# Peptides against a protein of PDB entry 5K2M: the designs that were tried, part 16

Target 1, 273 residues: chain A of PDB entry 5K2M
Amino acid sequence: MRIGITYTVLRREEMAIKERAGEFGEVVMLHEDDLLFPGNYDLDVVIIRNVSHFKALYTARLFESEGIPTVNSSRLIFEAGDKLFATLRLAGKVPVPEWKAALSEGGALRVPDSLGYPLVSKPVFGSWGRLLAKVNDRDSLEAVLEHRKWMKNPLYGIHYFQEFVEKPGRDIRSYVIGGEFVGAIYRYSNHWITNTARGGKAEPCSDPEVEELSVKAWEAFGEGALAIDIFESEKGLLVNEVNPNMEFKNAARVTGADMAGKLVEYAVEVAKT

## One batch from the design tools (peptide; made by RFdiffusion4, then SolubleMPNN)

Design b1_p29_6_s1
Fold by OpenDDE base, seed 4:
Structure b1_p29_6_s1 (fold): chain B 273 residues (1-273), chain A 29 residues (1-29)
Amino acid sequence: as target 1 above (273 residues)
Amino acid sequence: SAVDEAALKLSEEEIEELAKKVVEEEFEN
């Protein structure tokens, strides 16, 4: 078996995936600079670890065009990596924060009529809590909308809003690979934006309700490896978002779960189907 | 690759920052 691994930067995750993949076959590391299509790739499966959502999406689709399956698939990356498209999948299967989407400024200005204040404005793409805004009032909403007009990417004109969820100073990140729950962590933050990449403490989460909800959230997509962000709210557990290009070093360290191994095992299964 | 050799010299934190910068540059252009 020949396992490709595409990457932008050799992070701890990519090193762990490489090491574990070596136990199953020949590993071919593919930096973004090495990727040229159409190409003659002799690979049974490719693990997609490009840092950019868009580069990951296109890389997956390009390998699929050569008849090589990818983990994650371009379909999954597309649907899960867009916050709005992910919400559309999740909302039919699991509890999610109340949300609205608007396609114009005039539409966006009516969002509070349905959700009230405070709101969270999210770009449909992006990582690490970038361009998240807590919108407390009309003046703040107008300011966010005005700033979006000056942003170059047309996707910033897609106005996605959630209700502001009051969290207990933490959120949950769980991991589901091939439909199997692998583990979960609490991420602590004194800020309403919880992100371990900003110095938040992580602790193991052992909650059967989190496990069940995480699997159901994964089933909304039905394939691949997902990190799932869950909020603890007064309404119960809410699935906020999923990530098809998951960081897992902190979760692996804290839980002791073999996330890299589980990812490789799943990729090997995909290669055999 | 030259990128790989450079990455081997970076701390885990520096690698994370580099990954963030790569994505940021994509959105600034």
Scores: peptide ipSAE 0.225, ipTM 0.753, DockQ to the pose 0.532; fails the geometry check
Fold by OpenDDE base, seed 2:
Structure b1_p29_6_s1 (fold): chain B 273 residues (1-273), chain A 29 residues (1-29)
Amino acid sequence: as target 1 above (273 residues)
Amino acid sequence: SAVDEAALKLSEEEIEELAKKVVEEEFEN
């Protein structure tokens, strides 16, 4: 078996995946600079670890066009990596924060009529809490919308809003690979944006409700490896978002779960189907 | 790759910052 691994930066996750993949077959590391299509690649499966959502999406689709399956698939990357498209999948299966989408400034200005204040403005794409805004009032909403007009990427014209969820100084990140719950962590932050990349403390989360909800959230997509962000709210657990290009080094360290091994095992299963 | 050899010499924090910069450059263009 020949396992490709595409990557932009050799992170701890990519190193762990490479190491574990070596136990299952021949490993072919493919930096973004090595990727040229059509390329006639001799691979049984490719693990997609490009940092960019868009590069990951296109890389997956390009390998699939050559008959090589990918983990994650281009379909999953597309649907899970867009916050709005992910919400559309999740909303029919699991509890999610209340949300609205608008396609114009005039539409966005009516969002508070449905959701009230405070709101969270999110770009439909992006990582690490980038361009998240807590919108407390009309003036803040107008400011966010004005700034979006000057942003060059047309995707910033897609206005996605959630209700603001009061969190107990933490959120939950769980991991589901191939439909199996692998583990979960609490991420602590003094800021309303909980991000492990900002030096937050992580602790193991052992909650059967989190496990059940995480599997149901994964089932909304029905394939691949997902990180799932869950909020603890007054209404119970809410699935906030999913990530098809998951970081897991902190979760693996804290839980002791072999997330890299589970990802490789799943990729090997995909290669055999 | 030369990139891999360079990455192996970076701290975990430096690698994370590099990954963030890669994405930021895509948003600025």
Scores: peptide ipSAE 0.219, ipTM 0.751, DockQ to the pose 0.578; fails the geometry check
Fold by OpenDDE base, seed 1:
Structure b1_p29_6_s1 (fold): chain B 273 residues (1-273), chain A 29 residues (1-29)
Amino acid sequence: as target 1 above (273 residues)
Amino acid sequence: SAVDEAALKLSEEEIEELAKKVVEEEFEN
């Protein structure tokens, strides 16, 4: 068994994956600078850990084109890594925050007619709460839309909105790998954007409802390793988004779950199919 | 790799900052 690991930065996650992969076979670390295609890669599977969503997507597709399976697959990265595409999958299986998509400014200006205020404006791509805006009124909506016109990436012209969900000062991040629930954490923040990367406290989440919902959310995609962001709302649990390039250092530390091991085990399973 | 050796010398915070910078550079272009 030869296991590739693609990466941009050697984080704690990549180190843990490397160490665990060494128990199953030969490990080939592949920094982004080492990747050239087409190539003669002698690998049974590649674990995709590129920091960039787009680089991860293209790297996965490039290996797949050479007959090498990836974890995650390019299909999963594409569908789960786009907030709108992920919402389309999730909405058919699990409760999600109310959402609206518009393809023009004129369409976006009508979103409050359906969802009211406050809204959350999200880019369809990106991580760590970047370019999230709480839109409380018409003036704020117009400001966000005006700023989007000047953004260079055409994907900023895809206007994705959610209802603002009032959270109890925390959200939930769960992990499902190969359809198996691995663990979950509460992420605490005094800000409406809850992210552990902003210094939030993490605590273990042991809730059977979270486990069940997390598995159902994973089943909407039907493959791979996903981190799942869940909100506690007055309407119950809502699946906000998924991440096909999950960070898990804090979750692994807090829960004691072998997330790196589970990821490698799944990759080995994929290599054998 | 030289990148691996450099990464091993970085604090967790520095690694997180590098990861953030990579994403920022991708969105700025």
Scores: peptide ipSAE 0.207, ipTM 0.745, DockQ to the pose 0.611
Fold by OpenDDE base, seed 3:
Structure b1_p29_6_s1 (fold): chain B 273 residues (1-273), chain A 29 residues (1-29)
Amino acid sequence: as target 1 above (273 residues)
Amino acid sequence: SAVDEAALKLSEEEIEELAKKVVEEEFEN
């Protein structure tokens, strides 16, 4: 078994994946600078750990074009890594926050007619809460839309909105790999945007409802390794988003779950199919 | 387009920089 690992930055996750992959076969670390296509890669599977969503997507597709399967697949990265496309999958299977999409400013200005205020404006791509805005009124909505007109990426012209969900000072992040629930954590934050990268406290989450909901959310995509973000709302649990390029160091530390091992085991299974 | 490529590149560079900073902060703690 020859296992490739593509990466941009050697994080704690990539180090853990490398270590565990070494137990299953030969490991080939591939920095982004090493990637040229077409190429003669002698690999049975590639674990995709590129930081950029787009680099991860294209890297996966390029290896697939050489007949080498990837974890995650280019299909999964494409569907799960776009917030709107992910919502379309999730909404058919699990409870999600109320949402609207508009393809023009004129359409976006009508979103409050159905969702009311406050709203959350999200870009369809990006990580770490980048360009998330809480929109409390009409003036704030107009300001967000005006600023987006001057953004160079055409994807900023795709207007995605959610209802604002009041959270109990935390959210839930769960992990599902190959359809198996691996673990979950509470992430505490004093800000409405909860992110572990900002030094938030993490605690283990042991809730059977979270486990069941997480598996159902994964089943909306039907493959791969996903981190799942869940809100505790007055309406019950809501699946907010998924991440096909999961960070798990804090979750692994807090829960003791072997997330890197589970990811490698799944990649080995994919290589054999 | 050249504009689209530049926009994607800038977004990627920002992500890479953020990822590097997060890694650095985590290894310093």
Scores: peptide ipSAE 0.040, ipTM 0.531, DockQ to the pose 0.090; fails the geometry check

## One batch from the design tools (peptide; made by RFdiffusion4, then SolubleMPNN)

Design b1_p30_1_s1
Fold by OpenDDE base, seed 3:
Structure b1_p30_1_s1 (fold): chain B 273 residues (1-273), chain A 30 residues (1-30)
Amino acid sequence: as target 1 above (273 residues)
Amino acid sequence: SVEELRKALLEALEKAREELLSTDEPRSGF
């Protein structure tokens, strides 16, 4: 077994994945600077750990074009890494926050007629709560839409909106790998954006409803390794988003779950299929 | 302690580096 690991930065996650992969076979670390295609890669599977969503997507697709399976697959990265495409999958299987999509400014200006205020504007791509806006009124909506016109990427012209969910100063992040629930954490924040990347405390989450919902959310995609972001709302648990390129150092530390081992085990099973 | 400060600084630098490298999500190319 020869296991590739693509990476942009050698993080705690990539170090843990490398260590665990060494128990199953030969490990080949592939920095982004090493990735030239077409290439003669002698690998049975590649674990995709590129930081950029699009670099991860293209890296996966390039290895797949040479007959080498990837974890995650380019299909999963594409569907789960886009917030709108992920919502389309999730909405058919699990409770999600109320959402609207508009393809024009004129369409976007009518979104409050359905969702009301406050609402959340999200780009369909991007991580760490970048370009999330809480829109409280018409003037704020017009300002967000005006700013989007001057953004160079045409994907900023895809207007994705969600209802504002009041959260109890925390959210839940769960992890499902190959259809198995691996663990979950509470992420505490004094800000409406609960990303632990902004200094939040993490605590273990042991809730059977979270476990069941997390597995159902994974089943909406049916493959790979996903981090799942869940809100505790007045309506119950809501699946907000999924991440096909998950960070897990905090969750592994807090829960004691071998997330790196589970990811490697799944990659080894993918290599055998 | 100096060691706690060093640990906190290294974690903050790792995080800032991860965030900077994640900005290669196509603001510009895609």
Scores: peptide ipSAE 0.020, ipTM 0.563, DockQ to the pose 0.035
Fold by OpenDDE base, seed 1:
Structure b1_p30_1_s1 (fold): chain B 273 residues (1-273), chain A 30 residues (1-30)
Amino acid sequence: as target 1 above (273 residues)
Amino acid sequence: SVEELRKALLEALEKAREELLSTDEPRSGF
């Protein structure tokens, strides 16, 4: 078996994936600079670890065009990596924060009529809480919309909003790979954005309700490896978003779960189908 | 601790690097 691993930066995750993949076969590390298509790749499966969502998406689709399966698939990357498309999948299976999408400024200005204030403005793409805004009032909404007009990417013209969920100073990140729950963590933050990246502490989360909800959230997509972000709300657990390009170094460290191994095992399974 | 600070700094640097390498958000070409 020949396992490709595409990457932008050799992070702890990519090192762990490489190490575990070596137990199953020959590992071919493919930096972004090495990727040319069409190519003559002799690979049974490719694990996609590009940092950019779009680079990951296109890389996956390019390998698939050559008959090489990818983990994650281009379909999964596309649907899970877009917050709005992910919400559309999730909303049919699991509780999600109340949301609205608008395709114009005039539509966006009416979002508070349904969601009220405060609300959260999100870009449909992006990571680490970039361009998330807590919108407390009309003036703040107008400011966000004005700034979006000057952003060059047309996807910033897709206005995605959620209700503001009051959280108990933490959120949950779970991991589901091939339909198997692998583990979960609490991410603590004094800020309304609970990204571990901003210096939050991580602790193990052992909650059967989180496990069940995480599996159901994965089943909304039905394939691949996903990180799942869950909020503890007054309404109960809410699935906020999923990530098809998961960081797991902190979760693996805190839980002791072999997330890299589970990812490789799933990739090996995909290669055999 | 100094070690916790070092770890936090390394994580912040790794993130800043990932954010810089994440070309998904067009830097405003202004």
Scores: peptide ipSAE 0.017, ipTM 0.528, DockQ to the pose 0.044; fails the geometry check
Fold by OpenDDE base, seed 4:
Structure b1_p30_1_s1 (fold): chain B 273 residues (1-273), chain A 30 residues (1-30)
Amino acid sequence: as target 1 above (273 residues)
Amino acid sequence: SVEELRKALLEALEKAREELLSTDEPRSGF
């Protein structure tokens, strides 16, 4: 078996994936600079670890066009990596924060009529809480909408909003790979944007309700490896978003779960189907 | 400790680098 691993930066995750993949066959590390299509890649499966959502999406689709399966698939990356498309999948299966989408400024200005204030403005793409805005009033909404008009990417014209969820100073990050729950962590933050990037403590989460909800959230997509962000709310657990391009170094360290091994095992399974 | 601070700084630099490389924002070179 020949396992490709595409990457932008050799992180702890990519090093761990490489090490585990070596137990199953030959490992071919493919930096973004090594990728040219169409090509003749002699690979049975490719693990997609490009940092950019769009680079990951296009890389996956390019390998698939040559008959090489990918983990994650381009379909999963597309559906899960867009916050609005992910919400459309999730909303039919699991509890999600109340949301609205608008395709114009005039539509966006009516969102508070349904969600009230405060609300959260999100771009449909992007990572690490970039361009998340807590919108407390009409003036703040108008300011966010005005700034988006001057952004060059037309996807900023897709207005996605959620209710503001009051959280207990933490959120949950769970991991489901091939339909198996692998583990979960609490991410502590004093900021309304919970991100381990901002110096938050991580602790193991052992909750059967989180496990069940995480598997159901994965079943909304039905394939691949997903990190799932869950809020603890007064309404119970809410699935906020999913990530097809997961970071797991902190979760693996805190839980002791073999996230890299589980990802490789799933990729090997995909290669055999 | 100084070593804890160094570790935290290296992790922050790694994340900042990842964030800069993850620029789904087309570089302004249109």
Scores: peptide ipSAE 0.018, ipTM 0.546, DockQ to the pose 0.037
Fold by OpenDDE base, seed 2:
Structure b1_p30_1_s1 (fold): chain B 273 residues (1-273), chain A 30 residues (1-30)
Amino acid sequence: as target 1 above (273 residues)
Amino acid sequence: SVEELRKALLEALEKAREELLSTDEPRSGF
């Protein structure tokens, strides 16, 4: 068994994955600078840990073109890593926040007619709450749309909106790998954007409803390793988003779950299919 | 403590690096 691990930066997650992969076979660390395609890679599976969504997507697809399976697959990275495409998968299986998509400024200006205010404007790509805006009124909507016109990436012209969900000063992040629930945490924040990377506290979440909902959310995609962001709302639990390139250092520390081991075990299973 | 401040600063720096590396926008060389 030869296990590739692609990476941009050696984080705690990549170090843990490397260590656990060493128990199953030979580990080949592949920095982004080491990647050239087409190439003669002698690997049974590749674990994709590139920080950029697009670099992860293209890296996965390039290895798949050489006949090497990836965790996650390029299909999963594509569908789960885009907030709109992920919502399309999730909305058929689990409760999600109310949403609208528009392909023009004129379309986006009509979103409040359906969802009201406040809204959350999201880019379809990006992590750590970048370019999330709470849109409280018409003036704020016009300002967000005006700023989007000057952004160079054409994907900023895809306007994705959600209803604003009032949260109890926290959200839930769960982890499902190969259809198995691995663990969940509460992420505490006084800001409407909950992110542990912004100095929020994390605590273990032990809730059977969260476990069941997390597995159902994973089943909307049907493969791979996903982090799932869940909101506690007045309407019950809502699946906000999924992440096919999960951070788990805080969750592993807080829960004691072997997330790196479970990811490697799944990659070894994928290599055998 | 100085050690707590050092840990918090390192975590903030790691996060800032991750955020910069995840942007698919060409770094303006300006």
Scores: peptide ipSAE 0.018, ipTM 0.550, DockQ to the pose 0.025

Design b1_p30_1_s4
Fold by OpenDDE base, seed 4:
Structure b1_p30_1_s4 (fold): chain B 273 residues (1-273), chain A 30 residues (1-30)
Amino acid sequence: as target 1 above (273 residues)
Amino acid sequence: SVEELRAALLEALEKAREELLATDEPESGA
């Protein structure tokens, strides 16, 4: 078996994936600079570890066009990596924060009529809580909308909003790979944005309700490897978002779960299908 | 100084983070 691994930066995750993949066959590391299509790739499966959502999406689709399956698939990356498209999948299967989408400023200005204040403005793409805004009032909403007009990417004109969820100074990140729950962590932060990339502490989460909800959230997509962000709210557990380009360094360290091994095992299963 | 090393390390971490974040931004090719 020949396993490709695409990457932008050789992180701890990519090193762990490479090491575990070596137990199953020949490993071919493919930096973004090595990717040229159409190409003559002799690979049974490719693990997609590009940092950019769009580069990951296009890389997956390009390998699929050569008849090479990917983990994650371009379909999954597309649907899970867009916060609005992910919400559309999740909303029919699991509890999610209340949300609204608007396609114009005039539409966006009516969002508070449904969600009230405070609400959260999110771009439909982007990682690490970039361009998340807590919108407390009309003036703040107008400011966010004005700033979005000057952003060059037309996707910033897609206005996605959630209710502001009061969290107990933490959120949950769980991991589901091939439909199997692998583990979960609490991410602690004094800020309303709990992302560990901003210096939050991580601790193991052992909660059967989190496990069940995480699997159900994964089943909304039905394939691949997903990190799932869950909020603890007064309404119970809410699935906030999923991530098809998971970082798991902190989760693997804290839980002791072999997330890299589980990802490789799943990729090997995909290669055999 | 330990403070200069800390500042340089923080700046390097911020830069590495920005570079990593920049790879996730759709390159404004327009």
Scores: peptide ipSAE 0.008, ipTM 0.419, DockQ to the pose 0.052
Fold by OpenDDE base, seed 2:
Structure b1_p30_1_s4 (fold): chain B 273 residues (1-273), chain A 30 residues (1-30)
Amino acid sequence: as target 1 above (273 residues)
Amino acid sequence: SVEELRAALLEALEKAREELLATDEPESGA
């Protein structure tokens, strides 16, 4: 068994994956600078850990084109890594925040007629709460739309909005790998953007409803390793988004779950199919 | 640790670079 691991930066997650992968076979670390395609890669499976969503997507697709399976697959990265495409999958299986998509400024200006205020404006791509805006009123909506016009990437012209969900000063991040629930954490924040990268406290989440919902959310995609962001709302649990390129260092530390081992085990299973 | 700080800085830099690259993508002339 030869296990490739693609990466941009050797983080705690990549170090843990490397260490655990070494128990199952030969490990080949592949920095982005080592990747050239077409290539002659002698690998049974590749674990995709590129930081960039697009680099991860293209790297996965390039290996797949050479007959090498990837974890996650390019299909999963594509569908789960886009907030709108992920919402389309999730909405058919699990409760999600109310959402609207508009393809023009004129369309976006009508979103409040359906969802009201406050709204959350999200880019369809990007990580760590970048360009998330709480839109409380018309003036704020116009400002967000004006700023989007001057953004060069055409994907910023895809206007994705959610209802603003009042949260109890925390959200839930769960992890499902190969259809198995691996663990969950509460992420505490005094800000409406719950991001552990901003120094939030994490605590274990042991809730059977979270476990069941997390597995159902994973089943909307039906493959791979996903981090699932869940909100506690007055309407109950809502699946906000999924991440096919998860950070798990805090979750692994807090829960004691072998996230890296479970990811490697799944990659080994994928290599055998 | 210095290594953890380096990893965090590199991650932050890569995030910033992704933002810049997302903004520097040539306008598809459509």
Scores: peptide ipSAE 0.015, ipTM 0.494, DockQ to the pose 0.032; fails the geometry check
Fold by OpenDDE base, seed 1:
Structure b1_p30_1_s4 (fold): chain B 273 residues (1-273), chain A 30 residues (1-30)
Amino acid sequence: as target 1 above (273 residues)
Amino acid sequence: SVEELRAALLEALEKAREELLATDEPESGA
């Protein structure tokens, strides 16, 4: 068994994945600078850990084109890593925040007619709460839309909105790998954006409802390793988004779950299919 | 503690680096 690991930065997650992969076979660390295609890669599977969503997507697809399976697959990265595409999968299986998509400024200006205020503007791509805007009124909506016109990436012209969900000063991040629930954490924040990447505390989450909902959310995609962001709302649990390129250092530390091991085990299973 | 501050600073630097690397935005060629 030869296991590739692609990465941009050697984080705690990539170190843990490398260490656990060494128990199953030969490990080949592949920095982004080492990747050239087409290539003659002698690998049974590749674990994709590129930081950029697009680099991860293209790296996965390039290995797949050479007959090497990836974890996650390019299909999963594509569908789960785009907030709108992920919402389309999730909305058919699990409760999600109310959402609206618009393909023009004129369409976006009508979103409050259905969602009301406050609403949340999200880019369809990006991580760590970047370019999330709480839009409280018409003036704020017009400002966000005006700024989006000057952004160079055409994907900023895809206007994705959610209802603003009032949360109890925390959200939940769960992890499902190969359909198995691995663990969950509460992420505490005094800000409406609950992200441990913004200095939030993490605590273990042991809730059977979270476990069941997390597995159902994973089943909307039906493969791979996903982090799942869940809101506690007055309407109950809502699946906000999923991440096919999950960070788990804080979750592993807080829960004691072997997330790196579970990821490697799943990659080894994928290599054998 | 100085250790907590160091850990927080390293985490903030890691995050800033991850954010810079995860900018799927074309680098503003400014």
Scores: peptide ipSAE 0.013, ipTM 0.429, DockQ to the pose 0.026
Fold by OpenDDE base, seed 5:
Structure b1_p30_1_s4 (fold): chain B 273 residues (1-273), chain A 30 residues (1-30)
Amino acid sequence: as target 1 above (273 residues)
Amino acid sequence: SVEELRAALLEALEKAREELLATDEPESGA
């Protein structure tokens, strides 16, 4: 067994994955600077740990073009890493926040007619709640749309909105790998954007409803390793988003779950299929 | 640790660059 690990930055997660992968076979660490295609790589599977969503997506697809399976697959990275495409998968299987998408300013200005205020404006890509806006009124909506016109990325012209969900000062992040629930945490914040990467406290979450919902959310995609962000709302649990390039250092620390081991075990399973 | 802070900074920079580079690709001229 030869296991590749692609990475941009050697984080705690990549170190843990490397250590666990060494128990199953030869480990080949592949920094982004080492990646040239076509490369004729001699690997049974590649674990994708590139920081960039797009670099992860293209790296996965490039290995797949050489007949090497990846964890996650390029398909999963594509569908789960885009907030709108992820919502399209999730909405068919699990409760999600009410959402609208518009492809023009004129369309976006009509979103409140169906969702009301307050809204959350999201880019379809990005991490750690960057460029999220709470839109309380028409003036704020117009301001967000005006700013989007001057953003050079054409993806900022894809207007994705959710209802604003009132949360109990926390959200939930769960982890599902190969269809198995691995663990969950509460993330505490006094801000409407909850994220441990922004200094939020993490605590273990042991809730059977969270476990069941997390597995169902994973089944919307049907493969790979996902982190799942869940809101506690007045309407019950809502799946907000998923992440196919999961950060798990805080969750592993808090829960004691061997998320790196579970990821490697799944990659070894994928290599054998 | 210093290494953890370095890793966190590099991760943050790479994620920010993705957002900026995805913005700075010249609009193929119309």
Scores: peptide ipSAE 0.160, ipTM 0.677, DockQ to the pose 0.033; fails the geometry check

